Peptides against a protein of PDB entry 5FRP. Designs and how they scored, part 143

Target 1, 225 residues: chain A of PDB entry 5FRP
Amino acid sequence: VEWTESIPQIIATREDISKELNQALAKTFIDSDPRVRRTSVMIFNKVPVTEIWKNITNKAIYTSLLHLAREKHKEVRELCINTMAKFYSNSLNEIERTYQNKEIWEIIDTIPSTLYNLYYINDLNINEQVDSVIFEYLLPFEPDNDKRVHRLLTVLSHFDKKAFTSFFAFNARQIKISFAISKYIDFSKFLNNQESMSSSQGPIVMNKYNQTLQWLASGLSDSTK

## One batch from the design tools (peptide; made by RFdiffusion4, then SolubleMPNN)

Design b2_p23_7_s1 (from b2_p23_7, 16 letters changed)
Fold by OpenDDE base, seed 5:
Structure b2_p23_7_s1 (fold): chain B 225 residues (1-225), chain A 23 residues (1-23)
Amino acid sequence: as target 1 above (225 residues)
Amino acid sequence: KEIEEMKKNTPLEEFNEIIKKLE
């Protein structure tokens, strides 16, 4: 653990990290101790993306990072999912595609697919996290239409079939959630009107209101878990 | 160390079922 914790400093201070260090780091990503794995993932958060790309050249490290998205240890998994999404976004923004880094990009370009494939686990906590990182890092708000479209196309260009399916499902869900929220608001306004509540529509709207709430709640994870 | 559980059904199928309930 202590050794792994020193890695960010080493990367920051040294221009070239030895092949041996890369190999050692690759081992820490698959260490039996979740604290070691966690610390390994944190390297990608603590070190600037440009320095990571410069110094981390072992493909196994990136592959292992992506694999940790399915880690059984919740804390490590959650950290990894956030980390890889952020790293992907930062890489797209800051790292140029060159002949030298092509092989690493081939791995990094699979991050969106890796994340969207997590929906197949059918875990509400994971789903919420994936939703979050998609909005924050993969497909962030971008006022420039050209940039937004370019980012979208970049993300989609490396999708596998499963990721595409998840993508469309996700978007469909978001549309319906938005619709449901809108209806919730409308129903709430109706219920706050005494004249409306006394009408024959009162009980009907109340039922619809409850159904809407139940539907919305069914998609939410328990924050205590 | 890996979560092995995966659903056979696509998320799209599951979400479509939910959508039908909202129509």
Scores: peptide ipSAE 0.019, ipTM 0.467, DockQ to the pose 0.051
Fold by OpenDDE base, seed 2:
Structure b2_p23_7_s1 (fold): chain B 225 residues (1-225), chain A 23 residues (1-23)
Amino acid sequence: as target 1 above (225 residues)
Amino acid sequence: KEIEEMKKNTPLEEFNEIIKKLE
């Protein structure tokens, strides 16, 4: 663990030990101790993306990073999901596609598909995290239309069939959630009006309000778990 | 160990089921 914690500094300062470093990191990413794996993932958070691409050339390390998205250990998994999404976004922004780094890009280009495939696990906590990283890193708000479309097309261009299905499903869900929230607000306003509640429509709106609340609640993760 | 995909239903199928319950 202590050795792994020193790696970010080593990557930043030593180019001559690249082979040995890559061999060592490949081992730490698959270590049986979750703490070691966690520390390994943190390297991708602490080291600039340009330095990572320069110094980490073993494709197995990147593959191992992606596999940790399905890690049973919650802390490692959550860290990995955030890390790979951020790393993907930073790579798109800062790393040029060359012949030399083609093999690594082939792996990195699968990150969006890897993330969208996590929806099939059907875990509310995972779903919430995936939604979050998609919004923050994969498809962030971009006021420039051309850049926004280009990013979207880049993300979609490497989707497998399952990822595409998830993409459409959860976009539709987002629209429905937005609609439900809007209706919730309308119903709440109605219920706060005494004259409206005393009308024949009062009980009907109350029922719709309750149904809307139940639906909204069912889609939210339990923050206490 | 990897988390196995537990649900047989696609996210789209699950979404459609939710929509049907709201209708």
Scores: peptide ipSAE 0.017, ipTM 0.463, DockQ to the pose 0.053; fails the geometry check
Fold by OpenDDE base, seed 4:
Structure b2_p23_7_s1 (fold): chain B 225 residues (1-225), chain A 23 residues (1-23)
Amino acid sequence: as target 1 above (225 residues)
Amino acid sequence: KEIEEMKKNTPLEEFNEIIKKLE
């Protein structure tokens, strides 16, 4: 752990990390101690993306990072999911595609697929996290339509079939959530009006309101778990 | 160290089932 914790400083100060160091770092990602794995992932958070691309040249490290998205240890997994999504976004923004870094990009370009495939685990906590990182890092809000479309196409261009399916499901869900929220608002307004509640529509709207709430709640993870 | 739990049905199918409950 202590050794791994020193790596960010080493990367920050050295322009070239030896092959041996890269190999050693690769081992930390698969270490039996979750603390070591966690610390390894944190390197990607502590070191600027440009320095990572420059100094971490062992593709196994990147592959291992992506693998940790399915880590059994919750804290490591959650950290990894956030880290890889952020790293992906930062890489798109700051790293030019060159012949020299092509092999690494081939791995990094699979991050969106890796994340969207997590939906198949059918875990509400994971789903929520994936949703979060998609909105924050993969497909962030972009007011410029051209940039937004370009980002979207970039993300989709490396999807596997399962990721596409998840993507479509995700979008469909978001549309439905938006609709449900809209209805919730309408129903709430109606229910807050005493005259409306006393009308023949009162009980009907109340029922719809409850159904809407139930549906919305069904998609939420238990924060206590 | 991977989560082995995977669902065979598509997320879309699962979401559709949930949506049907709202209708």
Scores: peptide ipSAE 0.018, ipTM 0.480, DockQ to the pose 0.050
Fold by OpenDDE base, seed 1:
Structure b2_p23_7_s1 (fold): chain B 225 residues (1-225), chain A 23 residues (1-23)
Amino acid sequence: as target 1 above (225 residues)
Amino acid sequence: KEIEEMKKNTPLEEFNEIIKKLE
């Protein structure tokens, strides 16, 4: 752990990281101690993206980072998901595609698929986190239409079949959530009107209101679990 | 060390099942 904690400083101060250091770091990402793995992931948060690309040349490190998105240890997994999404976005914005970094880009370009595939775990906490990082890092709000479309096409260009399916499901869900919220508002207005509640439609609307609330709530994770 | 997938259904299938409950 102590050794791994020193790595960010080393990367920041040296122009070239030795092959030995890269090999050692690759081992820390797969260490049996979750604290070591956590510290390894934190390197990608503490070091600027340009310095990471320059100094971390062992492709196994990037592969291992992506694999941690499915780790059983909750803290490490959550950290990894946020880290890899942010790293992807920063890489797209700041790193040029060259012949020298092609092999690393081939790995980094799979981050969107890696994240969208997490929906198949069917864990509400993971789903919420994936939703969050998609809006924050993968497909952020962009007022420029050309930039927005270009980013979208970039994300989709490396999708596997499962990721595409998840992507379409996600978008469909957003539309339905919006619709459900609209209905919730309409039902609430109806229920606040005494005359409407006394009508034959009163019990029907009440039932639909409750169903809508239940559906909306079902998408929320229990923070205590 | 990898977390197992709880269900093998596609996210779209799971979503559609939920929506059908509201119809």
Scores: peptide ipSAE 0.018, ipTM 0.471, DockQ to the pose 0.053

Design b2_p23_7_s2 (from b2_p23_7, 15 letters changed)
Fold by OpenDDE base, seed 1:
Structure b2_p23_7_s2 (fold): chain B 225 residues (1-225), chain A 23 residues (1-23)
Amino acid sequence: as target 1 above (225 residues)
Amino acid sequence: DWFEEMKKTTQQEFFNKIVEELE
């Protein structure tokens, strides 16, 4: 009922969503039906970041969005993780920090910590998704060194202790993966050469190849789940 | 519950309208 009454105002003025609508939206983020929660998250995904910041002023909505990162419903959780990472990146790029939006920024600035803390769940699917959103939205490829460093410092500036620990672990893992892939390629080249395979090193390299392959595979989630 | 389902459907339609208007 409350949202129905706010529809004419939304149509008439894009500048302000009524207090009642914000309150109604806040309730939908914690609704028992995952379809309702999904629809709520989709607002942040589809609506331009500038319009979200302008119209959604209830801080409880942003807090609730972050809580959905640990949602039990897989589809809602996955959507939320992607949405909040993208929203964070877009906010950094498009939203100016002002006195009026300070309280919202205090919440948004915790998104990196929220995401890095998901590694402690120790779920391969979640880990892969967090890895993906880090590379795509939090710490994207940036050829300009100054911009890259500035983004990194921004992301790290609001880390809690656990997030820092996860950050270092993530980087260490990436180095190990890169090294393993490099060795995999070298071993593959060696094994594709018949003369090399017939040498005394053949069986040794084959064993190392298999170990490397198993290690790489263990870090991947089941795509069927 | 049929009433709760109808309420949720109405909310979803409302959110779709919000997205449409704010895009």
Scores: peptide ipSAE 0.102, ipTM 0.680, DockQ to the pose 0.011
Fold by OpenDDE base, seed 4:
Structure b2_p23_7_s2 (fold): chain B 225 residues (1-225), chain A 23 residues (1-23)
Amino acid sequence: as target 1 above (225 residues)
Amino acid sequence: DWFEEMKKTTQQEFFNKIVEELE
């Protein structure tokens, strides 16, 4: 579907314009052209979250946005994943839950599950991106314990079974990564000390260092893909 | 490609219109 065919004739009334725009936008999210889909997703990045919630009332748009997380086109998918995560975070921060927006929130509240379910695709690039958006948007660093817990509970409260499983796996992995990084640092410090390296422990630590490095590297995606 | 350029222009125009209406 081409843009020219999907754009309705806009009429003079704000309400009508809004309806028409919503309809047109809904179509663009399922357009066959990845560029159209990309542009549609970008609206969520360019327009303030409050205005999105106010003006985009067609549920299909939000549903379609979430579906693009599994988009075959890499660029669109990546953009979508970042966009929905950010949108989720911004929505939590800026949008009140009301009766009027309940239906949209029901969709938006599934974003965490949608993202965590992407781990089941078993794609390293996707995994890395999901990891990134989790730390950046879903469960960002929060020094306030109460706020952190509240956010966590909010995220978890809408998890499906698969998301929970993925969540636990993710956390387990993060713990391991953290531990590995810590050890890497320790080993590096040790190896940078000439006296330590010349000791009987030198070769042992070197071996552990290499193992740690290999382990860390194995979790990284190929940047060329 | 002229056609691709035109498509991009149309997309951008549409995008701008949506953004203008939503902001």
Scores: peptide ipSAE 0.033, ipTM 0.619, DockQ to the pose 0.012; fails the geometry check
Fold by OpenDDE base, seed 3:
Structure b2_p23_7_s2 (fold): chain B 225 residues (1-225), chain A 23 residues (1-23)
Amino acid sequence: as target 1 above (225 residues)
Amino acid sequence: DWFEEMKKTTQQEFFNKIVEELE
């Protein structure tokens, strides 16, 4: 009650509100309490992207958001990774590049590199999450060739050397996964046929099936960790 | 200090107020 009564006295103008809000948010992103940091990240999920860009003008907030992608607290980190990827995609779709927002775009344009660089941590959980957000937000399915190419070029245009390397490695891995899945399907079909199983090829295919499953499983994260 | 005043509220109230100010 006391704070609500004091707010109009402390902040009388929209400009003042914006300034104080930006200062407050900047502090919350680096708060020692992970719950506070989590809440700060959630603002980017709850507020429309256009309003974020309009009202959050302190570049330190965006820098801090990106930094949280490597935070030790798992929940905050995971939330941050999803949030920044989604925010990047929404920004590309809804925010025009202007002189006024240039400095913020310089930070936002590093989100793809920031995400791809997480692969170098060599954590299966992080890798899985990064894979997910790439397909969902960074490079989503796009049937229009021109739009797809444009998005790809936009994503790649600000890559550092490590991100490029990671990008190519990711693509190579995806090809292998796709191939393995295809094999799994073929082997499964073969093994479901009694005549095929009784053939000389039965044991061979069974072996290959098991190898394929093992390979696929080795790339998956443990949901309990 | 606006931030310090907001910290006196619950985390949810603080969050709600921030969201309201951004909308």
Scores: peptide ipSAE 0.035, ipTM 0.633, DockQ to the pose 0.011
Fold by OpenDDE base, seed 2:
Structure b2_p23_7_s2 (fold): chain B 225 residues (1-225), chain A 23 residues (1-23)
Amino acid sequence: as target 1 above (225 residues)
Amino acid sequence: DWFEEMKKTTQQEFFNKIVEELE
């Protein structure tokens, strides 16, 4: 009977450890040292999503993760943006929505809005990163129509007004880019044909080609920054 | 205090400790 009496104490100890861990982690996300914050974000990259959801129960940790998307420290911010996007995608794929995890899901469901709202910072580097994580994690290519639509609806279902606006702007920009690329290809083909290049249209197409390149380049961030 | 103790370690050790606790 003595071993049975020890079980509650052991369970209590484990619960205490879990609580202490969550409290400690919450502090690390807001630490003044960017290295500590970086390490905190990396937890979400190294620990399986199922284990994170199981063990990290303090909602403040998730909220803090989202806030780091606007971190002043570039490396931490960039890491956070990638991490939260990936975490969102993995959560959608692997974590069921239950009553117990509802509060956490309410936070996680805001990740798409959080990311799309970064476009309002009007920073080219941030914009490019957001573009990348959208294609890689939020709205990846999915050949199955039903799955693709379901994912899209899930992403959009928690958008705020600003996120919707950014979403539309993003899509419009992508269409323009696609069009520009198509034109670039056409112009390149034309210019590679000697007969076409020697024609009266040659100089005109060359000019359009250069304009297209300039436009495309203007949308790219400086890799040195 | 677990947090204070971990801050006394290297960042890598701190990271490893957290990961181990979560797995």
Scores: peptide ipSAE 0.060, ipTM 0.681, DockQ to the pose 0.011

Design b2_p23_7_s3 (from b2_p23_7, 14 letters changed)
Fold by OpenDDE base, seed 4:
Structure b2_p23_7_s3 (fold): chain B 225 residues (1-225), chain A 23 residues (1-23)
Amino acid sequence: as target 1 above (225 residues)
Amino acid sequence: EEIEEMKKTTPLEEFEKIVKELE
């Protein structure tokens, strides 16, 4: 653990990390101690993306990072999912595609698929996290249409079949959620109007409001789990 | 150890069920 904790500083200070160090680092991602694995993942959070790409040249490290998205240890998994999504976004923004980094990009380009494939686990907590990282890192809000489309195409261009299916499902769900939220707002406005509530429609709308809330809540993970 | 898929259903199928419940 202590050794791994020193890696960010080493990467930050050295222009070239030895092959041996990369190999050693690769081993930490598969260490039996979840603390070691966690610390290894944190390297990607603590070190600037440009320095990571420059100094971490062992592709096994990146592959291992992606594998941790399915880690049994919850804390490590959750950290990994956030980390890899952020790393993907940062890489797209800051790292140029070159001949030299092609092999690493081939791995990094699979991050969206890796994340979307997590929906097949059918775990509400995982689903929620994947939803979050999609909105925050993979397909963030972009007011510029051209940039937004370009990002979307970039993400989709490396999807596997399962990821595409998940993507379509996700979007379909989001559309329905948006609709439900819209209805929630409408019902809320109605219920907040005294005249409307006193009308014959009052009880009906209240029931619909409750149903809408229940539906929205059912899509949320249980925070106790 | 990796988490396995809990259900052999597609996310789309699961989400479609949710959508149908809203209609």
Scores: peptide ipSAE 0.077, ipTM 0.717, DockQ to the pose 0.052
Fold by OpenDDE base, seed 1:
Structure b2_p23_7_s3 (fold): chain B 225 residues (1-225), chain A 23 residues (1-23)
Amino acid sequence: as target 1 above (225 residues)
Amino acid sequence: EEIEEMKKTTPLEEFEKIVKELE
């Protein structure tokens, strides 16, 4: 653990990390101790993306990072999912595609697919996290239409079949959530009007309001678990 | 050790189920 904790500083101070150090670092991502794995993932959060690409040359490290998205240890998994999504976004923004980094890009370009495939676990906590990182890092708000389309095409260009299915499902769900929220607002307005509540429609709308709330809540994970 | 995919429903099927409940 202590050795791994020193790596961010080493990467920040050295222009060239030895092959030996890269090999040693690769082993930490598959260490039996979750604390070691956690610390290894944190390297990608503590070191600027440009320095990571420059100094981490062992492709096995990137591959191992992606595998941790399915880690059984909750803390490590959650950290990894956020880390890899952020790293993907930062890489797209800051790293040019060159002949030298082509092999690493081939791995990094699979991050969106890796994340969308997590929906097949059918875990509400994981789903919520994936939703969050999609909006924050993969497909962030972009007012420029050309940039937005370009980002979308970049994300989709490396999808496997399962990721495409998840993508379409995700979008369909978002549309339905939007619709439900719209109804929630309408029902709330109705219920806040005394004249409307006194009408024959009052009880009916109240029931629909409750159903809408229940539906919206059903998509939320239990924070206690 | 990695979490395995649940063979129960595809994400699309799960989301479609949710949608039908709203209709």
Scores: peptide ipSAE 0.081, ipTM 0.720, DockQ to the pose 0.052
Fold by OpenDDE base, seed 5:
Structure b2_p23_7_s3 (fold): chain B 225 residues (1-225), chain A 23 residues (1-23)
Amino acid sequence: as target 1 above (225 residues)
Amino acid sequence: EEIEEMKKTTPLEEFEKIVKELE
């Protein structure tokens, strides 16, 4: 753990990380101690993306990072999912595609697929986290239409078949959620009107309101777990 | 240890079921 904690500083100060150091770092991602794995993931959060790309040249490190998205240890997994999504976004924003880094990009370009494939685990907590990182890092709000479209195309261009399916499902879900929220608002307004509540439609709308709430709640993870 | 995929069903199929309940 202590050794791994020193790595960010080493990467920040040294222009050339030895092949041996890269190999050693690769091993930390598969360490039996979740604290070591966590610390390894944190390197990608603490070190600037440009320095990571410059100094971490061992492909196995990036591959191992992606594998941790399916880690059984909850804390490590959650950290990894956020980290890899953020790293992907930062890489797209700050790292140019060159001949020299092509092989690393081939791995990094699989991050969206890796994340979207997590929906197949069918875990509500994981789903919520994936939803979050999609909005925050993969497909963030971008007022520039050209940039937004370019980002979308970049993400989609490296999807596997499963990721595409998840992508379409996700979007369909979001549309329905939006619709449900809209209905919730409408029903709420209706219920707050005394005249409307006294009408024959009052009980009907109340039932629909409750159904809408139940539906919305069913898609949410238990925040206490 | 990695979490295994529990269902071979696509998320879309599950979401479609949810959508039908809202219609």
Scores: peptide ipSAE 0.074, ipTM 0.707, DockQ to the pose 0.052
Fold by OpenDDE base, seed 3:
Structure b2_p23_7_s3 (fold): chain B 225 residues (1-225), chain A 23 residues (1-23)
Amino acid sequence: as target 1 above (225 residues)
Amino acid sequence: EEIEEMKKTTPLEEFEKIVKELE
C-alpha cells in the first residue's frame, strides 16, 4: 500500500518510469488487498493523462484497470468505472494516436465496450453508474455536430456485438425515459392547476401521474444499498 | 474476483421489459 501510494509522486517527478516500476505497478492492480487496488486505480485520477501515457507503458496495467470494472469490491469497482471512463475521454481529447502508443490505444479503445457490457450484469446500481459515465465522459454533450458525430463513431468503432446490443437498448430506454419525463412534467403542470384538477380529467391525470412516477422510480436503484 | 452476470438476459431484453411497462 505504501509503495503504491508513492507512485503518483514518482510519476510526477520522474519523466521516465523504469520497466521495473511498471512491472511492480502492474502487480498492484491484482493485489489481494482492495486498498492496494483502489490506490492503483487512483493513480489514473491523480496523474495527468499525458503523464500516464508517457510513463505507464506496460499494457498489463491498462488491461488490469479495465478488469477492475467487474471487481466484486464495490468501492473499487465504482472508482474504476468512473476512472476508466474519464481516462478514456481525456485520452481522446489529449492523446494523439502514434505508432508507439498503438498497443495501449488498442486497449483503451475497448473501454466503451467494457462499460456497455456491464449492463449484462443486470444490476440497477451498476446500470445507473454506467448511464452516468456515458453522459459525462463517453458521449458528453457537444454542440458541434461534427465533433459529436466523430466522437460517437469513435466510441462505436470498437464495440463488440454485446456492446452494440447494449447501446441500442440504452438508447431505446432513454427515448422511453424522455417520454415518461415529458409526461410527468405535463401531468405535474396539470395537477398544479386547480381548475384542471376540478375537471372530469382530474382523477384520470392523477392516476397517470402516479403510474408515471412508479415507472420512473422502478428504474432507480436503492440508494441505501 | 469478477462479478458474474446475474442473468443470462441481454441488456436489450431487460430494457425492453422496462419499455413495455411504459407502453
Scores: peptide ipSAE 0.085, ipTM 0.734, DockQ to the pose 0.052; fails the geometry check

